# Designs tried in a protein design run: peptides against a protein of PDB entry 8OXM. Part 192

Target 1, 371 residues: chain A of PDB entry 8OXM
Amino acid sequence: FKAEFRLAGGVNLPKIIDCVGSDGKERRQLVKGRDDLRQDAVMQQVFQMCNTLLQRNTETRKRKLTICTYKVVPLSQRSGVLEWCTGTVPIGEFLVNNEDGAHKRYRPNDFSAFQCQKKMMEVQKKSFEEKYEVFMDVCQNFQPVFRYFCMEKFLDPAIWFEKRLAYTRSVATSSIVGYILGLGDRHVQNILINEQSAELVHIDLGVAFEQGKILPTPETVPFRLTRDIVDGMGITGVEGVFRRCCEKTMEVMRNSQETLLTIVEVLLYDPLFDWTMNPLKALYLQQRPEDETELHPTLNADDQECKRNLSDIDQSFNKVAERVLMRLQEKLKGVEEGTVLSVGGQVNLLIQQAIDPKNLSRLFPGWKAWV

## One batch from the design tools (peptide; made by RFdiffusion4, then SolubleMPNN)

Design b2_p20_2_s4 (from b2_p20_2, 9 letters changed)
Fold by OpenDDE base, seed 2:
Structure b2_p20_2_s4 (fold): chain B 371 residues (1-371), chain A 20 residues (1-20)
Amino acid sequence: as target 1 above (371 residues)
Amino acid sequence: PEKELEEMYEKALEELRKKL
């Protein structure tokens, strides 16, 4: 380790430490000192298993369908070392960071990211109809620009085309696997893009197994497929490459039902893997950035020793775990809303749910559904 | 330190692989 550390931005002030490897290469490590990285570590292993399934299938292997993974070393319940995703940027950083964001650069006359957020926060407690109307006004005055990521990073047309395809495949693979695993909290800071590969890296995997649906503002989309995410695919949008890659990923997941159920069952009953949503975590995920500074010191995970009878905790936990397994089995059978769908029908429903402005308008404003 | 971190990571992976 070098004696010098840099602070990464953010409330938890993660420390970036440069490590010199045994190979003499410098690697940046992110040291998080307050988050339980065990959730991320477990989910990275599930992603590696999904990647193994995708590599065994000829159709997904030919398309190079993979989820980008990173090394996570949990040091304790509250600390761990992440292999920092070198050469990645949060999609939110590229799109909406300060005055240098792509929206401001390419659409200087559109609403600012702050104006959009303010408008959606003002209607947060209003009707779904009023949220929808304001969301449509925001969307009309905040047009997508993520197509410019590949155009800025890849000047050669042949490279640009291949990178746009890599991006589209990465979105498809991560969307379907993320849906199967019930990944939530897919806000624009939890999705990184690799500046060399154009592939997505999903971080902060603490909302899994549809626990985003039990948040005070429930998650209403199966994955992030917002207008900027779609704009990054280019003129074809969700049609063609994206849809086909989703279908082929879903086919592999459904054909691997027994393996995926067994894996998830082991994880759900692992006493070291806290996947359950707790009230403190729910508050943290849906607070305002201004309120985050006050509550972070008081989130002592040690106050979970509320002497609830062990029997009542175990029974409630087991019932939630059983429901998660049942819902996973339904997804892997193509059961949506009590109907058995084909792979194409299921993928179509998920795409429609993810792009529906009515679903997007109902999300927590911090998720930034207009981006 | 990196080798100990890799060994801890491999051990954590191997513990999870033994549970799977």
Scores: peptide ipSAE 0.000, ipTM 0.341, DockQ to the pose 0.024
Fold by OpenDDE base, seed 4:
Structure b2_p20_2_s4 (fold): chain B 371 residues (1-371), chain A 20 residues (1-20)
Amino acid sequence: as target 1 above (371 residues)
Amino acid sequence: PEKELEEMYEKALEELRKKL
């Protein structure tokens, strides 16, 4: 270990430590001090299995559809070392860094990230109608800029086009795999982008199997497909390459139903894999100290309504696991809202749900659904 | 107990990898 460390951006201020391996290779490692890296490690293994399925299918292999993985070494229940994704940046750091973020650089007359967050926090306990109106005002005054990531990093037009396609494929694969595994909405600091490949790396996988739906502010989207995520795809947005890559990924997932059910069943009953949402984890996810330090939240703890949804968590672990498996089976059959959909119909529904401003406006403001 | 669970988990993953 070198004596020098760098802080990576993001919620837990993870320490980047340079380590020399026994092979004499220098490896950057991310030391997380409060995250359950066991969940990340398990989910990386699931992603590797999904990648194996995607590589076996000719159509997904031809498109190079993969979810990016990283090595995780858990050191304790609360600490571990990740092989740091060298040459990656959190999309949130690129987009909404306080000093030099792309929104401030390209849209200096738009609302600041802080103003957007403040406006959405002020309506957090309001009606869905009020949330929607304020979200639309925020969106109007905070226009997407993520298209500039590829334009800044890739000056050659042919390389730029290829990297934008790589990004679009990475979003598609991670969105569909993430939906199948129930990763839900992903905080902008928990999505890294590789500055060389334009591929996404998902980190902090502590919410899986739709456990984001039982948060005090439940998730309302199947995956993160916010305006900046879409803007990075270029002028076609979700149409064309993204949609086709989602469909081809979903085809492989649905055709691998038995394998995926078996994998998830083993994981759900693994006593070392605490995938269940607990009240402390829910509070930690939606009352982050960084959101508290920027916004003094006068969250008066007295709203009795948050207590009622937590009392239904006393369902035996087995009933929750069975429900997760049943919902996974439905997803893999294309059952959405009690209707059997084709792959194209299911993917279309998921895209529409993910981009719907009504769904986005209902997300937890700390997750920055306007980014 | 942690080591036995880790070994069971690695074996289950290796069996899953063989069935893949």
Scores: peptide ipSAE 0.000, ipTM 0.340, DockQ to the pose 0.020; fails the geometry check
Fold by OpenDDE base, seed 3:
Structure b2_p20_2_s4 (fold): chain B 371 residues (1-371), chain A 20 residues (1-20)
Amino acid sequence: as target 1 above (371 residues)
Amino acid sequence: PEKELEEMYEKALEELRKKL
């Protein structure tokens, strides 16, 4: 360990530590001090299993469909070391950095990221109609620029084309697997892009099994497929490579139903894997800037009143776990809104839900649905 | 008890990995 640490930005002020491995390589490690890194560790194992399934299938293997995984070493229930993916950047850092973000560089006459955030915060408590109108105004005055990521990083046209394909495949694979697992909280800081591979790395996997739908502002999209995410695919957008990669990923997931159900069942009943949404976690994920003042967590709330009968908690937990398993089984059968869909029909519905401005306008402003 | 649960869990995952 180097004696020097850097603070990463964010509410938990994670410490970036530079570690020299026994191989003499410097590896950045993120030490998160308050996040449940067990959730990240467990979800990384699920992603590794999904990758194994994708490698067994000839069509997904030929397309190199994989979810980028990172090494998680849990140190305690609340602390661990994430292998900070060297050569990755948060997509939000590239797009909406205050100093030199791609939106400011390529679209200097558009609204600033701050103006967009402010406009959407002003309507946060308003009607869905008012949210939609303001979201459409924001979108009109904040045009996508993520196509420039690959253009800046890959000057050779053949390399650029291959990297744009790698990006599109990575978005497709992570979107479908993320949907199957009910992965939420896909804001622009929880999605990293590898500057060498153009593949996405999903971090902060604490919102899973559709627990994002029970947030105070519920999640209304199956995955992040915002305008910048689509712009990074180039001129074809969601059509062609992306759609085909989603369909092939969904086909493998549906054909692996028994395996995926068994895996998720083991995880849902793991007493060490707290996947359930709690009110404190919900408050943390959807904190309003106005609410920062009063939540001193008085750690001294006596453990006494959380003796709700362990039996009633266990019965309520079991009913939630059963509902999660039933919903996972429905997804793997292609059951959407009580209708059985083909792989192509299901993927089409998910794409339409993810790009719908009505769904995007209803998201928590911190999710930045206009990016 | 927590260590035994963790070891049982790792073993169950390793058995699952061997079956996959």
Scores: peptide ipSAE 0.000, ipTM 0.334, DockQ to the pose 0.020; fails the geometry check
Fold by OpenDDE base, seed 5:
Formats: structure tokens, sequence, C-alpha cells
Structure b2_p20_2_s4 (fold): chain B 371 residues (1-371), chain A 20 residues (1-20)
């Protein structure tokens, strides 16, 4: 290990450590502290199974629809080494985290990322109407720039076009599989982009099975399909390639209902897979940047043994697990809001929900819905 | 080496698969 570490951006401040292998090659490693890396490891296995299903289908195989996976080496329940996705960058680092972020470079007269965040934090406790108005003002003065990622990285026009298609396919596949699994907390630090493939790598998979909906500020979108995410697809946006790749992914998921239900049932009852949202995790995920400095994790997990009888905890857990399985079965049948939809109808509803500025304005400000 | 990290990952995956 080199003595120098870099902090990756985000709440958990993961340490990027350069490791020299016994082969003399330098490899970047992500050291997560205090996170249960088992959640990431389990979700990587589920993504590998989804990739197997996608490779068996001729239409998804022809489109090269896959979810990017990474290697997870758990060292303990509270520590591990992630194989850092070499040649990836957080989308937030490229867009907004640096003084030289793409928004500042290409739109120097727009609001700063800090001004946008401040405006949305000021209305965090306000009405949905006030949040919507301020979100629309922020969006008008903070225009998308993510199209420039592929233009900067891929100078050859034919390569540029191929990589933009790879990006669009990766967004579609990860959005639909992420929706089926109820993957939440898709903020700009939890989504990496590969600088060589233009494919997305989703990290920090601890909010699954729609547990983002029970956060103090509930998640209101099925996946991240914000203006910069759409801008990276080019002039067609969510139409054409993206929509067709979503539909083909959804067809494979719906046709694999029995397999997906069996897998998720085993995972929900695994005593080693803590997928449930607890109050401490909820507070940590929606902590304000101002509070990041003061909350030393002196909240020992030991002291809030609220003596709920073991029987009441177990009964409450089983009822939540049953509800998760029922909701997964509904999604795989195309049941949305009590109505059975076609694959095209379901995908259309999910796209409309994900791009709706009313839904986006209601998200926690730390999710950065204007990016 | 990449192989030892891969073997550790495959072992961790296989231990997770044996518990599933």
Amino acid sequence: as target 1 above (371 residues)
Amino acid sequence: PEKELEEMYEKALEELRKKL
C-alpha cells in the first residue's frame, strides 16, 4: 500500500489506496470503512445473475445489455477492500465536485453547484409547491453538460458514437434492473462512469428493495434519469435507443419472474444480509453537509437496543419481507398502481416518473436532482 | 496479485453462495 490515500467524494469518505501487487503493477483499491460490504457483494451477485439472464436472450445479447460489476473483498462486517473500478470516475466528480467541473467549464455563467445546493436546502422543509418553483429556477440557470464527457474522452467520431450508444445501453439496463430490485440512493457519487467503455458502474448498494421510500425524505423516482444523465444520450434523449433497451431489459426480467423471486426470497431471509432500513442508517444517508463535521459516530449501535420483544421484531421483519416479495411480484407482472401494464406501458410510466420535475423537486437535496 | 484478489473474491463469493 502507498502511504498516500485520496478521499473519494461522498458521505462515507471511502479511501482510494494505490496498491502495488506482487506483479509490480499498481492497482487502485477502494477501502470502505464502516459499511457492510456484504450488501454490495450480495447485490453484485444479483447483477451477475441478471447478466446471465440478459446473455441468454437473443435481443438483449445482440444489444450487449449488461450491468457492470466489480469485485468485493469483505475483510470484516465493517471493513473491506473493493477492487476499485480502474479507469472510472464518479459522475459527480466530472460534473460538479471540482473547481474545474464540466458545468463550470462549459457553463461559466450558470449557477454554481454550491448555489444550486444552497437554494434547494433553503426550501427543504417547505411545501412541495415551493420546492418545485425553486427546482425549476435552479434547472433554468443550471443547464446540462454531460454530453461533453464522451466528446472529451473520444475524439474519433466513430468511436464517440459507439461509446455514446454504450452509455445509453448501460443507463437503460441499470435503470430497469435497479427498479426491479428497488435500488435507491442513486446520488452522483454512487454512479461511476468508465472512461474507456462509457458504461456506468453503480456502487454503494445498501439501499435496496425500495427501502429508499421509507427514508425521512422518501425517494420519489424509480431510478436516476436526471437532465445530465439524459444529456449524455445525445439528441434523442430518452427516445429511441434508451426506451428500446429498457423495454428489452424489462421483457427479460418479466419472463424470468420465478428465478428472480426465488433469488430475492433467499436473500431476504439470509440473516447475514441486512437489507432493512434502520433509523441510524436513514439519518446517516440524509445527513446535511453541515452536520458531517459534528457527527462523530459516537452513536454506538449498542445503546439503542430498544427492547422490542424478539418476537415483535421477528414478526415485523417477516411482514416487511413478505411485502417486498409481493411488490417484486407486482413489478414482474407489470402491476403499477393496481393496473396491469404492457412492457411498453410500464417502461413509459417509469420514464415519466423518473423525469417528472415534481418528483425530482421532492428528493433530498443531497441527491442533487438538478444534475 | 490480480490472481490472489480474484481467488479471495471467488472464495468470498463461494462462501456467500454456500450460505445462500
Scores: peptide ipSAE 0.000, ipTM 0.326, DockQ to the pose 0.025

Design b2_p20_3_s1 (from b2_p20_3, 9 letters changed)
Fold by OpenDDE base, seed 4:
Structure b2_p20_3_s1 (fold): chain B 371 residues (1-371), chain A 20 residues (1-20)
Amino acid sequence: as target 1 above (371 residues)
Amino acid sequence: GEEIDRLKLEGRERLRELSS
């Protein structure tokens, strides 16, 4: 191990360490503290399975629809080593880095990322109407710039076009797979982009199976499809390539219902896979800057479990697991709000939900739905 | 094919271990 570490972006300030392997090769490793990297490891296995399903289908294989995976080695319940994807950057770092973020570079007269966050935090406890109005004001004064990622990295027009398509396909695949697995909205620091492939890498998979809906500020979108995410697709936005790739991914997921249900069932009942939302995890994920002072390091997650009767915990857990499986069955059947939709209808509904400013305005301000 | 079948197998083995 080298003595030098770098901070990666992200909610948990992961440490990038350079490790020399037994093969004499230097490998950059991301060391996360405080997160259960077991959840990330399990979700990477699920993504590999989804990739296997996508590779079996001729249409998704021809489109090279894959969700990017990384190796996770959990070291403890609170620490582990991620194989750092060399040549990836958090989209949040590219977009809203305080010094030289793309918003500041391309839109210097727009609101700062801090001003946007402040405005949305001020209305966090307000009505949905007030949240929507302030979100629209923020959006008007904070215009998307993520199109410039591919333009900066890929100067050749043919390469630029190919990489923009790779990005669009990656967003589509990860959005639909993420919806099926209930990953919900993804913080901008938890989405990495590969600087060579323009593909997305999703990290910090601590919210799965729609557990984001039971957060103090519940998720209102099926996946992250914010204005910058859409801007990276170019002029067509969500239309054309993105929509078609979502539909083809959803077709494979729906046609793989039995396989996906069997896998998720096994994972939901795996005692080593803590997917459930607990109050401490919820507080951590939606912590306010003002609340940072009171988290004494002594709140072991273990101490609050001790007082409920084991039988009531197990029964409550089983009911939550059953509900997750039922909702997964509905998704895989195209059941949305009690209506059976076609693949195109379901994908259309999900896209509309994900881009709706009313839904985006209701998200936790810490997740920066205006980016 | 084998990887899905392996994960189905591993999952069934884990479910058996949990049911025992």
Scores: peptide ipSAE 0.023, ipTM 0.563, DockQ to the pose 0.026
Fold by OpenDDE base, seed 1:
Structure b2_p20_3_s1 (fold): chain B 371 residues (1-371), chain A 20 residues (1-20)
Amino acid sequence: as target 1 above (371 residues)
Amino acid sequence: GEEIDRLKLEGRERLRELSS
């Protein structure tokens, strides 16, 4: 173990520890101190199953559509070692680092990331109309720069073009699979980009099965497709390669309906997989930095045993699990808003929902929907 | 058919390995 550790980005500020393996190879390990790494481990297995489905289909195999996975070794319910993908950076760190973030470097006259966050925090308790107006002002004065990631990392034009396509394919695959699994919006620090492959790695998979919709500020997008995410695709944006890769991924998911339902059913009823949203987790995910001062120690967990009979808890859990399975079945049938859509129609609706500034303006400001 | 059933089986086995 090296004595130096770096803080990774993310909600829980995981520690990156450089470890020398028994094979003499240096491996970066992410040590998360408070996350249920079993959730990440389970979701990585689901991604591996999705990758198997994508690899079996000729059209998705030819397009090299895969979700990047990482090794998770859970050591306890709250501790584990993530084999950190060497050569990854959080997209949020590249974009909005306080010192040398790409927004500051390429757009020095735009609003700072702090000014954007402050403006959106000021309207957090306001109407949807006021949130939308301020979000549009922020977006006008905070222009996308993520196109420069591939330009900085890949100087050869042919390599640059290939890596931009790899990025676009990675976003498409993760967006559609993330929608099917109900991952929702993703904090910019919980999306890593590989500096060599330009592929995305999603970490901290504790919000799944649309549990983001029951947060104090509910999610309003099917996946993260913010302006910088789109800018990284280059001039075509969501059109062409991204849309076609989404459609081909969705086609494989819909054609694998029975398999995906069976997998998710087993997961939802696994007593070791706590996918449900609890109030403490919800508070932690949407805590303001300023609210750290008002956590008076007087949350005594008064063990008011709300003697919710074990039967009522189990019945409530079963009803939530059934609702998740029903909604998953609808998604896999292409049922959106009570209408059966084609693959192209469903993918189009999801893209429009994800890029709609009205939906983005309603997201929790801490998740930085303007980035 | 059979390949889907194999994926279902592999899914159940991997989930059991996580639960053990």
Scores: peptide ipSAE 0.024, ipTM 0.584, DockQ to the pose 0.023
Fold by OpenDDE base, seed 2:
Structure b2_p20_3_s1 (fold): chain B 371 residues (1-371), chain A 20 residues (1-20)
Amino acid sequence: as target 1 above (371 residues)
Amino acid sequence: GEEIDRLKLEGRERLRELSS
């Protein structure tokens, strides 16, 4: 370890530590001091298993369908070392940075990111109709620009085209795998893009197994497929490559039903894997940017000594775990809203749900559904 | 069959390693 550390930007002030490996290579490590990195570590292993399934299938292997993974070394329940994804940038930093954001550079006459957020916060407690109207006004005055990421980074047209395909494949794979696992909290700071590969890296995997649906503002989309995410795919949008990659990923997931159920069952009953949503975590995830300063959730694990009979906690936990397994089995059978769908039908429904401005307008404003 | 069982086993072993 070098004695020098840098603070990464962000609320939790993660420490970037330069580590010299035994191979003499310097690697940047992110040390998170308060986040439960066990959830990230477990989900990275699940992603590695999904990648193994995808590599075994000829159709997904030919398409190079993978979910990007990072090394997590959990040091404790509250601390760990992430191998920092060197050469990645948060999508939010590229798109909506205050001074140099792509929206401000390419659309200087559109609403600012702050104006969009303010408008959506003003209607946060309003009707779904009022949220939808304001969301549509925001969307009209905040046009997508994420196509420019690949154009800025990849000047050679052949490289640009390949990287745009890599991006589209990464979005498709992560969207379907994320949907199967019920991955939530997919805001623009929890999704990194690799500046060399154009692949997405999903971080902060603490909202899994559809626990985003039990948040005070429930998640209404299966994955992030917002206008900028779609714009990064280029002219074809969600059609063609994205849809086909989603279908091929979903085929592999559905054909791996028994494996995925067994894996998730083991995870759900692992006493060291706290996947359940708690009120403090829910408050933390849906805090206002103004409230970011004070609520360091000291997740004092000790305050769960509310002596509810161990039996009633265990029964409630088991019932939630059973419901998660049932819903996972439904997804893997193509059961959506009580109807059995083909892979193409299921993928189509998920795409439509993810791009529906009615669903997007209902999300927590911090999720930035207009980006 | 066997390769799925290997993935199940590797998954369980890695989960045990995370739990240790």
Scores: peptide ipSAE 0.025, ipTM 0.552, DockQ to the pose 0.023
Fold by OpenDDE base, seed 3:
Structure b2_p20_3_s1 (fold): chain B 371 residues (1-371), chain A 20 residues (1-20)
Amino acid sequence: as target 1 above (371 residues)
Amino acid sequence: GEEIDRLKLEGRERLRELSS
């Protein structure tokens, strides 16, 4: 281990440690100290299986539709080493860094990221109508700039076009697979972009199987398709390449229903895979910055002995697992809101839900739905 | 059938290799 560590961006300030392997190669390792890395490891395996399904299909293979994966080595329930993707940056660090963020550089007369967050925090406990009005004011005074990522990194016009296409394909693939798996907590620090490939890397996979919907502030979007995410696609936005890549990904997922159900069933009943949302995890994910002072590390393991009858826990767990499997089966059949949709109809509904400012305005302010 | 059983087996073997 080198004595020098770097902080990666993000709320959990993961420590990047340069490790020399037994092969004499330096590998950057991300040490997460608080997250259950087993969840990330399991979800990376699911993404690898989804990638295998996408590579078997000619249409998705020709489009190079893949989810970027990373290696996870869990060392304990709360510690492990992630092989850090060298040459990735959190999209939030590029967009809303306090000093050199793209919003400040390209839109100096817009609201600051701090002003936007403050306005949305002030209405956090208000009506949906008040949240919507303030969100629309924030959006009007905080215009998207993520188009400049590819323009800054790729100066050659032909390379720039190919990288913007790679980005759009990566957003489409990760959005549809993330929706099928019910992946939540897609804030701007949990999505990295590769500075060389323009592909997205999704990290912190602890909110899965729609457990984001049972948070104190429930998640109201199927995936992150905010204004900056769309701006990175260029002039066509969600139309054309993005929509077609979503449809082709959804076709493969729906045609792989039995395989996906079997995989998820094995994972849901794995006693080592704690995918369920608990109150402490919910508090941690939606904690206010002002409340950071009181989370002393002394949450002793012993306070889990709230004597809920073991029988009631097991019955509750089985009923939640069954509901997750039923909802996964519905998604894979194209059942949305009690109606069977075509692939194109289902993808269209998901896009409309993800871009709806009424849904976006209801999200937790820490999710930064205006970015 | 056999390919799903192979994916189940590979998934279980990879889970075993990661738990070893």
Scores: peptide ipSAE 0.018, ipTM 0.534, DockQ to the pose 0.022

